# Designs tried in a protein design run: peptides against a protein of PDB entry 2AUS. Part 251

Target 1, 323 residues: chain A of PDB entry 2AUS
Amino acid sequence: ADIKREVIVKDDKAETNPKWGFPPDKRPIELHIQYGVINLDKPPGPTSHEVVAWIKRILNLEKAGHGGTLDPKVSGVLPVALERATRVVQALLPAGKEYVALMHLHGDVPEDKIRAVMKEFEGEIIQRPPLRSAVKRRLRTRKVYYIEILEIDGRDVLFRVGVEAGTYIRSLIHHIGLALGVGAHMAELRRTRSGPFKEDETLVTLHDLVDYYHFWKEDGIEEYIRKAIQPMEKAVEHLPKIWIKDSAVAAVAHGANLTVPGIVKLNAGIKKGDLVAIMTLKDELVALGKAMMSTQEMIERSKGIAVDVEKVFMPRDWYPKLW

## One batch from the design tools (peptide; made by RFdiffusion4, then SolubleMPNN)

Design b2_p28_7_s4
Fold by OpenDDE base, seed 3:
Structure b2_p28_7_s4 (fold): chain B 323 residues (1-323), chain A 28 residues (1-28)
Amino acid sequence: as target 1 above (323 residues)
Amino acid sequence: SRMEEERRTLEELREEAEREREEREREE
């Protein structure tokens, strides 16, 4: 999420009609909810599926989906995409995660040794999926981006860890315990980040959602529920973006592939096969798709399929059909 | 049932929200 991507402008004269579309900051409250993502603080106890079901009941929604399962005992950042935005959670599956974990050691280890050994787990690690995972129990590599020890109290080690998607913190702690020679287990785990979603002012509880919904429905105060729901565009901030002409928006909204002439600007570093977000010039999410060209090919070529459109989010009527 | 537990949890959350609202209205 923190990777700053250069923006390359292909057409510096491209303008957008202010009457077309609904920019994220200008959506009526009902439309904002339909294209929303909640940065939920998942409580410990319930499953991620139960929590999604509760949100649907609280907000009277037909559809919702979460941006990656947290185990019942795990609390913290659970992005929940609402209604028309439900499918945007797929953009969050490959996103890096951060956790705060409490590791309990099964023996006494000097603090200097704990620090030294944990630092060796930064980088590529070999993991086995837990037995309870539906994932085939194959050895796999995962990247640990960083480990930050927050506190050491005897046998209890509190640490922050940034990891590649699908890294098992329980398995990491088990391997750290083996490397320390005493063994260890995961006592507590909280997710503090899921791609662009983190612990910040946008993090809300289930209680907050109940309160804010009541303020809106009973008192007519929409401000709280509006702030509690992020625009779906937040869920794609970590992806490379391609911005398109107004004349291309309706075609992509109808499920047409993005062709090179439709591109106004794009991020540097797109590779063939990357998941990309197709945006309007007003930073509205049109669709997600697979890049069929690199950034360089999209600049140099005059024609061809730039993006294979996989998932359309924008309604077909927000922009006029100009073909 | 899981659905009954979910319903009960929502009812408890609503009751708590109403109490917190009434407390805020008394402090204003």
Scores: peptide ipSAE 0.016, ipTM 0.406, DockQ to the pose 0.038
Fold by OpenDDE base, seed 5:
Structure b2_p28_7_s4 (fold): chain B 323 residues (1-323), chain A 28 residues (1-28)
Amino acid sequence: as target 1 above (323 residues)
Amino acid sequence: SRMEEERRTLEELREEAEREREEREREE
């Protein structure tokens, strides 16, 4: 998520009509909700599915989806995509995660040894999915991006960890305990980040959502509910982007693949097969798709399919058909 | 001990993952 991607301009003369579309900051409240994502502080106790069901009830929504399951006992950052944005969660599922974990050791270990051994778990680790996972118990490699020890109190180790999507912190702690020779278990876990969503001013509780919805529906005050919901574009901030001409937007919004002539600018380092966000020049999400070319090929070629469009988000009428 | 067997299994698995990584990095 933190990799700054260079922006390469292919067409420096491309302009956008200010009358077309709805930029993320200019959506009417109803439309903002339809294309919204909540950075929810999931309480401990309920499942992620129960929390999504509660949000749907609170906000009177037909559809919602979450950006990656948290276990019932796990609290913290749960992105919940709403209504028309529900499928944007596919961008969040593969995104890196951060957690704060409390590890309890089953024996006494010198602090210096704890620090040394935990540092060895930075990088690639092998994990076996837990028995409770419906996923085939195949061994899999996962990246631990960083481990930061926050506090050591005897047998209790509080640490921050950045991990690849689908890394099981419980299994990591088990492996650390084995490496220390005493064993360990996960006492507490909180997710502090899910891709672009983190613990910041956008983090809201279920209680906040109840209050904010009430203020809107009964008092006519939309400000709170507007701030509590992020635009769906937030959920793709970590993806490589391709910005397209106004003339290409309607075609992509109708499910046409993006062709090379439609590209105005793009991020560096796109590889064939990457998940990419197709954006307007107003930073509106048009669609998600699979890159069919590298960045270099998209620059050098004059024709061809650049992106296989997998999921359209933008309504078909926001931009005129110019084809 | 069960813990030593699990540790050995984890070490073998780490070495296998490192080899698979080095193979992928050589193919790129």
Scores: peptide ipSAE 0.000, ipTM 0.381, DockQ to the pose 0.011
Fold by OpenDDE base, seed 4:
Structure b2_p28_7_s4 (fold): chain B 323 residues (1-323), chain A 28 residues (1-28)
Amino acid sequence: as target 1 above (323 residues)
Amino acid sequence: SRMEEERRTLEELREEAEREREEREREE
């Protein structure tokens, strides 16, 4: 998620009209909410669906969706996309995750052996989905990006783990316990990261949302609720981006595929088949789509479909039709 | 019902927020 992508400029003379669109920092509060994502600190106890239902009630919303289920007992970072931004969660589903886990060992193991064995679980691991997953219980490979042991207290091992989307930490801990020869179980789990969302100043509780909504509705103070809600563009920060001409925005907002002439700048390293974010020159999310060309092909070609547009987010009226 | 439990939880959170507001306003 933290890979700084190089930006390649294709058209250095492209300008944008400041009167068109609504940049993420310039949305009226109502529009900001309509295109918002909350970095929620999910409490332990409720399901992710219950928490989404509560947010909808607190904020008087019709629609919301979460960026990846946390089990009832699991706390921490749950991105909740609001209203017109609800579908942006699809960008977060494939995003890497970080957790802090407490593993309890079922026997005594020397600390040096714990450290050595846990280091062997960095890389590719084989997992089975849990029974509660709607996903068919097929064996699958997942990447563990890193394991950082934070504390070892006898049989209790506190560790940070960065993982590929859909890695089951409970299953990882079970396998570590087997490799240690004593067995283990997951005592506690907190999600500390979901793609671009992490434990930072943007993390808010359900209680915070109640207060901040009250301050806005009763006291006329929008500052708190504005800070508690991130723009939907935050939810695509980890994706490769393509920035387009003002003249191309309305077409893409109507569901037209992005053609090569519409590209102003783009990230390096886009491959055919990658999920990409189509952005305005004001960093507004227009759409998500599938890259039909590599970055190199988008630079070298003068024509053709660059992106197959799958999900439009921008309203059709933010930019004029210039065709 | 699940909806009644969710409503109660929201009511409890609102009542807690109001209490904390009243406590802050008394300390100012």
Scores: peptide ipSAE 0.009, ipTM 0.390, DockQ to the pose 0.038
Fold by OpenDDE base, seed 1:
Structure b2_p28_7_s4 (fold): chain B 323 residues (1-323), chain A 28 residues (1-28)
Amino acid sequence: as target 1 above (323 residues)
Amino acid sequence: SRMEEERRTLEELREEAEREREEREREE
């Protein structure tokens, strides 16, 4: 999420009609909810699936989905995509995660040794998926981006860790314990980040959602529920983006692949096979797709399929058919 | 209201989850 991507302009004369579409900041409250994502503070105890079911009931929704399972005992950042935005969760699954973990050591270890050994776990680690995982129990590499020790109190080690998607913190703690020679287990875990979603002013509880929905429905106050729901475009902030002409939007919204002539601007560093977000010039999410070209190929070529469109989010009627 | 009943259900489920956490912390 923290990667600043350069923007390359291909067509500097491209303009957008202000009458077309619904920019994220200008959606009526009902439409905002239909294209929303909640940055939920998941309580410890319930499953991520139960919490999604509760949100659907509280907000009277037909569909919702979460941006990556938290175990029942794990609290913190759970992005929940709503209604027409439900499928945007696929952008969050591969995103990096941050956790705060409490590790309990099974023996006494000098603090200097704890710090030295934990620093060695920054970088590429070998993990085995737990037995309960549907993933084939093959050894796999995962990246630990950083480990920050917050506190050491005897056998209790509180630390922040940034990891590649699908890194098992319980397994990391087990391996740290083995490396320390005394063993260790995960006492507590909280997720503090999931891609662009973090612990900030947008983080809300289930109780907040109940109260905010009540203020809207009974008192006519929409401000609280509006602030509690992020636009679906937030869920793709970490992805490479391609911005398209107004004339290309309706075709992509109908499920047509994006061709090179439709591109106005794009992020640098797109590779063939990358998940990319197709955006309007008003920063509205049209679709997610697979890049069929690199950034360089999209600049140099005059024709061809740039993006294989996999999932459309924008309604077909927001932009006119200009073909 | 349906909202109050849902709030109560969420509070009960949170309390159950906290109790189950405390029980597991006592068994460890």
Scores: peptide ipSAE 0.009, ipTM 0.377, DockQ to the pose 0.060

Design b2_p28_8_s2 (from b2_p28_8, 11 letters changed)
Fold by OpenDDE base, seed 3:
Structure b2_p28_8_s2 (fold): chain B 323 residues (1-323), chain A 28 residues (1-28)
Amino acid sequence: as target 1 above (323 residues)
Amino acid sequence: KREEEVRKLLEELREEAERERREREEEE
């Protein structure tokens, strides 16, 4: 999420009509909810599916989806995409995650040894999926981006860990315990980050959502529920972006592939096969798709399919058909 | 009063979700 991507401009004269579309900051409350993502503080106890069902009931929604399962006992950052934004969770599934974990050691280990061994788990680790996972128990590598020890109290080790998507912290702790020679288990786990969603002022509880919905429906106060819901564009901040001409927006919104002439600006470092966000010049999410060209090919070529459009989010009527 | 209403609503939603979960677990 924190990778600053260079923006390469192809057309510096491209303008956008201010009358077309609905920029994230200009959406009426109902439209904001329809294209919203909640940065939910999932409580410990319920499943991620139960929590999504509760949000649908609280907010009177037909559809919602979460940005990656948290186990029942795990609390913290659960992005929940609403209504028309529901499919944006696909952008969050491959995103890096951060956790704070409490590891309990099954024996006494000197602090210096704990610190030294845990540092060796930064980088590529070999994991097995847990037995309860529908995922075939194949050995796989996963990246541990960083381990930060927060506190060591005898046999209890509190640490922050940044990991590649689908890294099992329980398995990491088990392997750390084996490397320490005493064994270990995961006592507590909280997710503190899921891609662009983190513990910040946008993090809300189920209680907050009930209160804020009540303030809106009974008291006519929109401010709280508006702040509790992030625009769907937040869920794609970590993706490479391609910004398109106003004349290309309606075609892409109808499910047409993005062609090279439609590109105004794009991030550097796009590779063929990457998931990319197609944006308007007003930073509205039009669609997600698969890059069919690199950034360099999109710059050098005058024609061809730049992005295979997989998921359209923008309504077909926000921009006029100019073809 | 609002915190208590919120708590009751969340408790009701929890009981409903637990009922739906039991119903799904009984159908499996």
Scores: peptide ipSAE 0.021, ipTM 0.549, DockQ to the pose 0.828
Fold by OpenDDE base, seed 4:
Structure b2_p28_8_s2 (fold): chain B 323 residues (1-323), chain A 28 residues (1-28)
Amino acid sequence: as target 1 above (323 residues)
Amino acid sequence: KREEEVRKLLEELREEAERERREREEEE
């Protein structure tokens, strides 16, 4: 998520009409909610599905979805996409995650040995999915990006870990315990990051949502509920972006593939097959799609399908049909 | 010596995991 992607400008003369669309900062509160994502602090106890159901009740919503299951006992960052934004969670599934974990060792191990062994788990690890996942229990490789030991108190090891999507911290701790020769288990787990969503000023509780919804509905104060809900565009910040001409927006919003002439600017380092976000010049999410060309091919070619559009988010009427 | 022991143990655990994978792929 933290990779600043270079922006390559293909058409420096492209302008956008300020009357078209609804930029993330200019959505009326009802429309903001319809295209919103909550950075929820999930409490320990409930399932991620129960929490989504509670948010729907609190905010009087028909639809919502979460950006990746947290176990009932696990707290912390759970992105919850609302209403028309519900399917943006698909962009968050492949996103890296960060956790703070408390590992309890089943024997005494010198601190230097703990530090040395945990460092060897940075990189590629082999994991088995836990029994609770509906996923076939096949061995899979996952990347551990970093392990930061925060505290060691005898047999208790508090650490921060950055991982590839779908890495099981419980399994990691089990393997660390085996490598230490004493065994270990996961005592506590909190998710501190899910792609662009982290522990910051945007993190809200279920209690906050109750209060903020009340302030809006009963007191007419929209400020709190507006701040508690992020625009759906937040959920794609970690993806490579392609910005398109106003004349291309309505076609893509109708489900047409993005062609090379529609591109105004794009991120560097797009490869064929990458998931990309198609954006307006006002940073509105139009669609998600699969890159059919590299960044270099999108620059060099004058024609062809640049992106196979898989999922449209923008309404068809926000931009005029100019074809 | 400790780093080499940890490396060997991690290698053994990887080999065991890959053996158990092959055994399951042969049972499916």
Scores: peptide ipSAE 0.000, ipTM 0.297, DockQ to the pose 0.013; fails the geometry check
Fold by OpenDDE base, seed 5:
Structure b2_p28_8_s2 (fold): chain B 323 residues (1-323), chain A 28 residues (1-28)
Amino acid sequence: as target 1 above (323 residues)
Amino acid sequence: KREEEVRKLLEELREEAERERREREEEE
């Protein structure tokens, strides 16, 4: 999520009409909720599905979805996409994750050896999914981006770990324990990051949501519930972006594929097959789609399908039909 | 009072999710 992507400008004279659309910062509270994502602090105990059902009851919502399952005993960052934003979770499922884990060793190991062995688990690891996973129990590789030891207290090792989506921390700890020669198990786990969502001032509890909804509905105070809900555009911050002309927005909002002439600016390093976010010049999410060209091809070509549009988010009437 | 209502709603949702899980395990 923290990779600054270079922005390549194709049309530096492209302007946007301020009367069209609803920028993320200018949505009425009801519309903000309809296109919202909650950075939820999931409590330990409930499933991710139970928590989503609860948010729907608290906020009187018809639809919601989560940005990647947390086990019942695992707390922390669970993005919950609301109403019309529900399908933005497809951008979050493949996103990297960070956890803080407590590993308990089954024997005494010198601290220097713990540090050395855990550092060797940075990079590609071989994992087998746990029995309770709906994922076929095939051996697979996963990336460990970093391991940071926070504290060592005898047999207890507190560490931060950044991982590829679908890495099982329980299995990682088991393998570390085997490499240390004493065995280990996961005592505690908290997710501290899911793509662009992290443990910050936007993290809210279920109690916060109950209180903030009450302040809005009974006291007329919308400020708290507005701050508790992030715009759906937050859920795509980690994706490569393509910004389009106002004249192309309505066509894409009707489900038309993005063609090269509609592009104003784009991120560097887009490859064919990448998931990309199609944005307005006001940073509104129009659609998610699959890149049919590289960044270089989108710059060099004058025509062709740049993005195969898979999911539209923007309503058809926010921008005028200019075709 | 609100914490108690929230706790009660969590228990109801857990019981519903456990019913749905049992129903799915009986269909497999």
Scores: peptide ipSAE 0.019, ipTM 0.519, DockQ to the pose 0.385
Fold by OpenDDE base, seed 2:
Structure b2_p28_8_s2 (fold): chain B 323 residues (1-323), chain A 28 residues (1-28)
Amino acid sequence: as target 1 above (323 residues)
Amino acid sequence: KREEEVRKLLEELREEAERERREREEEE
């Protein structure tokens, strides 16, 4: 998520009509909710599915989905995409995760040894999913991006860990415990980050959502519920972006593939096969798709399919049909 | 009335979560 991507401008003269579309900051409250993502502080106890069902009940929604399962006992950052934004979770599923974990050691280990061994788990690890995982129990590699030890108190080790999507922290702790020679288990786990969603001022509880929805419906106060819901564009902040001409927006919103002439600007470092976000010049999410060209090919070529459009989010009527 | 309705909803949600937690622990 923190990858500042260079922006390459292909057409510096391209303008956008301010009358077309609904920029993320200018959506009416109902439309904001329809294209919203909640940065939910999931409580411990319920499943991620139950929490999504509760959000639908609280906010009177027909559809919602979460950006990556948290185990029942795990609290913290659960992005919940609402209504028309529900499918944006596909951008969040492969996103990196951060956790704060409490590991309890089953024996005494010198602090220096704990620090040394935990540092060896930075990088590629081999995991087997737990028995209860919906994921087939195949051996797989996962990346541990970083381990930061926050505190060591005897046998209790509090640490922050950044991991590739689908890394099992319980399994990591088990392997650390084996490497330490004493064994260990996960005492507590909180997810502190899911891609662009983190512990910040946007993190809200189920209680907050109940209160804020009532403030809106009973008192006519939109401010709280508006702040509690992020625009769907937040859920794609970590993706490479391609910004398109106003004349290309309606075609893409109808499910047409993005062609090279439609590109105004794009992020550097797009590779063929990458998931990319197609954006308007007002930073509205039009669609997600698969890059069919690199950034360099999209710059150098005058024609061809740049993006295979997989999921459209923007309504067909926000921009005029110009074909 | 509103605070009480919110409180009841949260209590129901909590009870539901704890029930489902117990059911999962019994399946373990």
Scores: peptide ipSAE 0.021, ipTM 0.490, DockQ to the pose 0.394

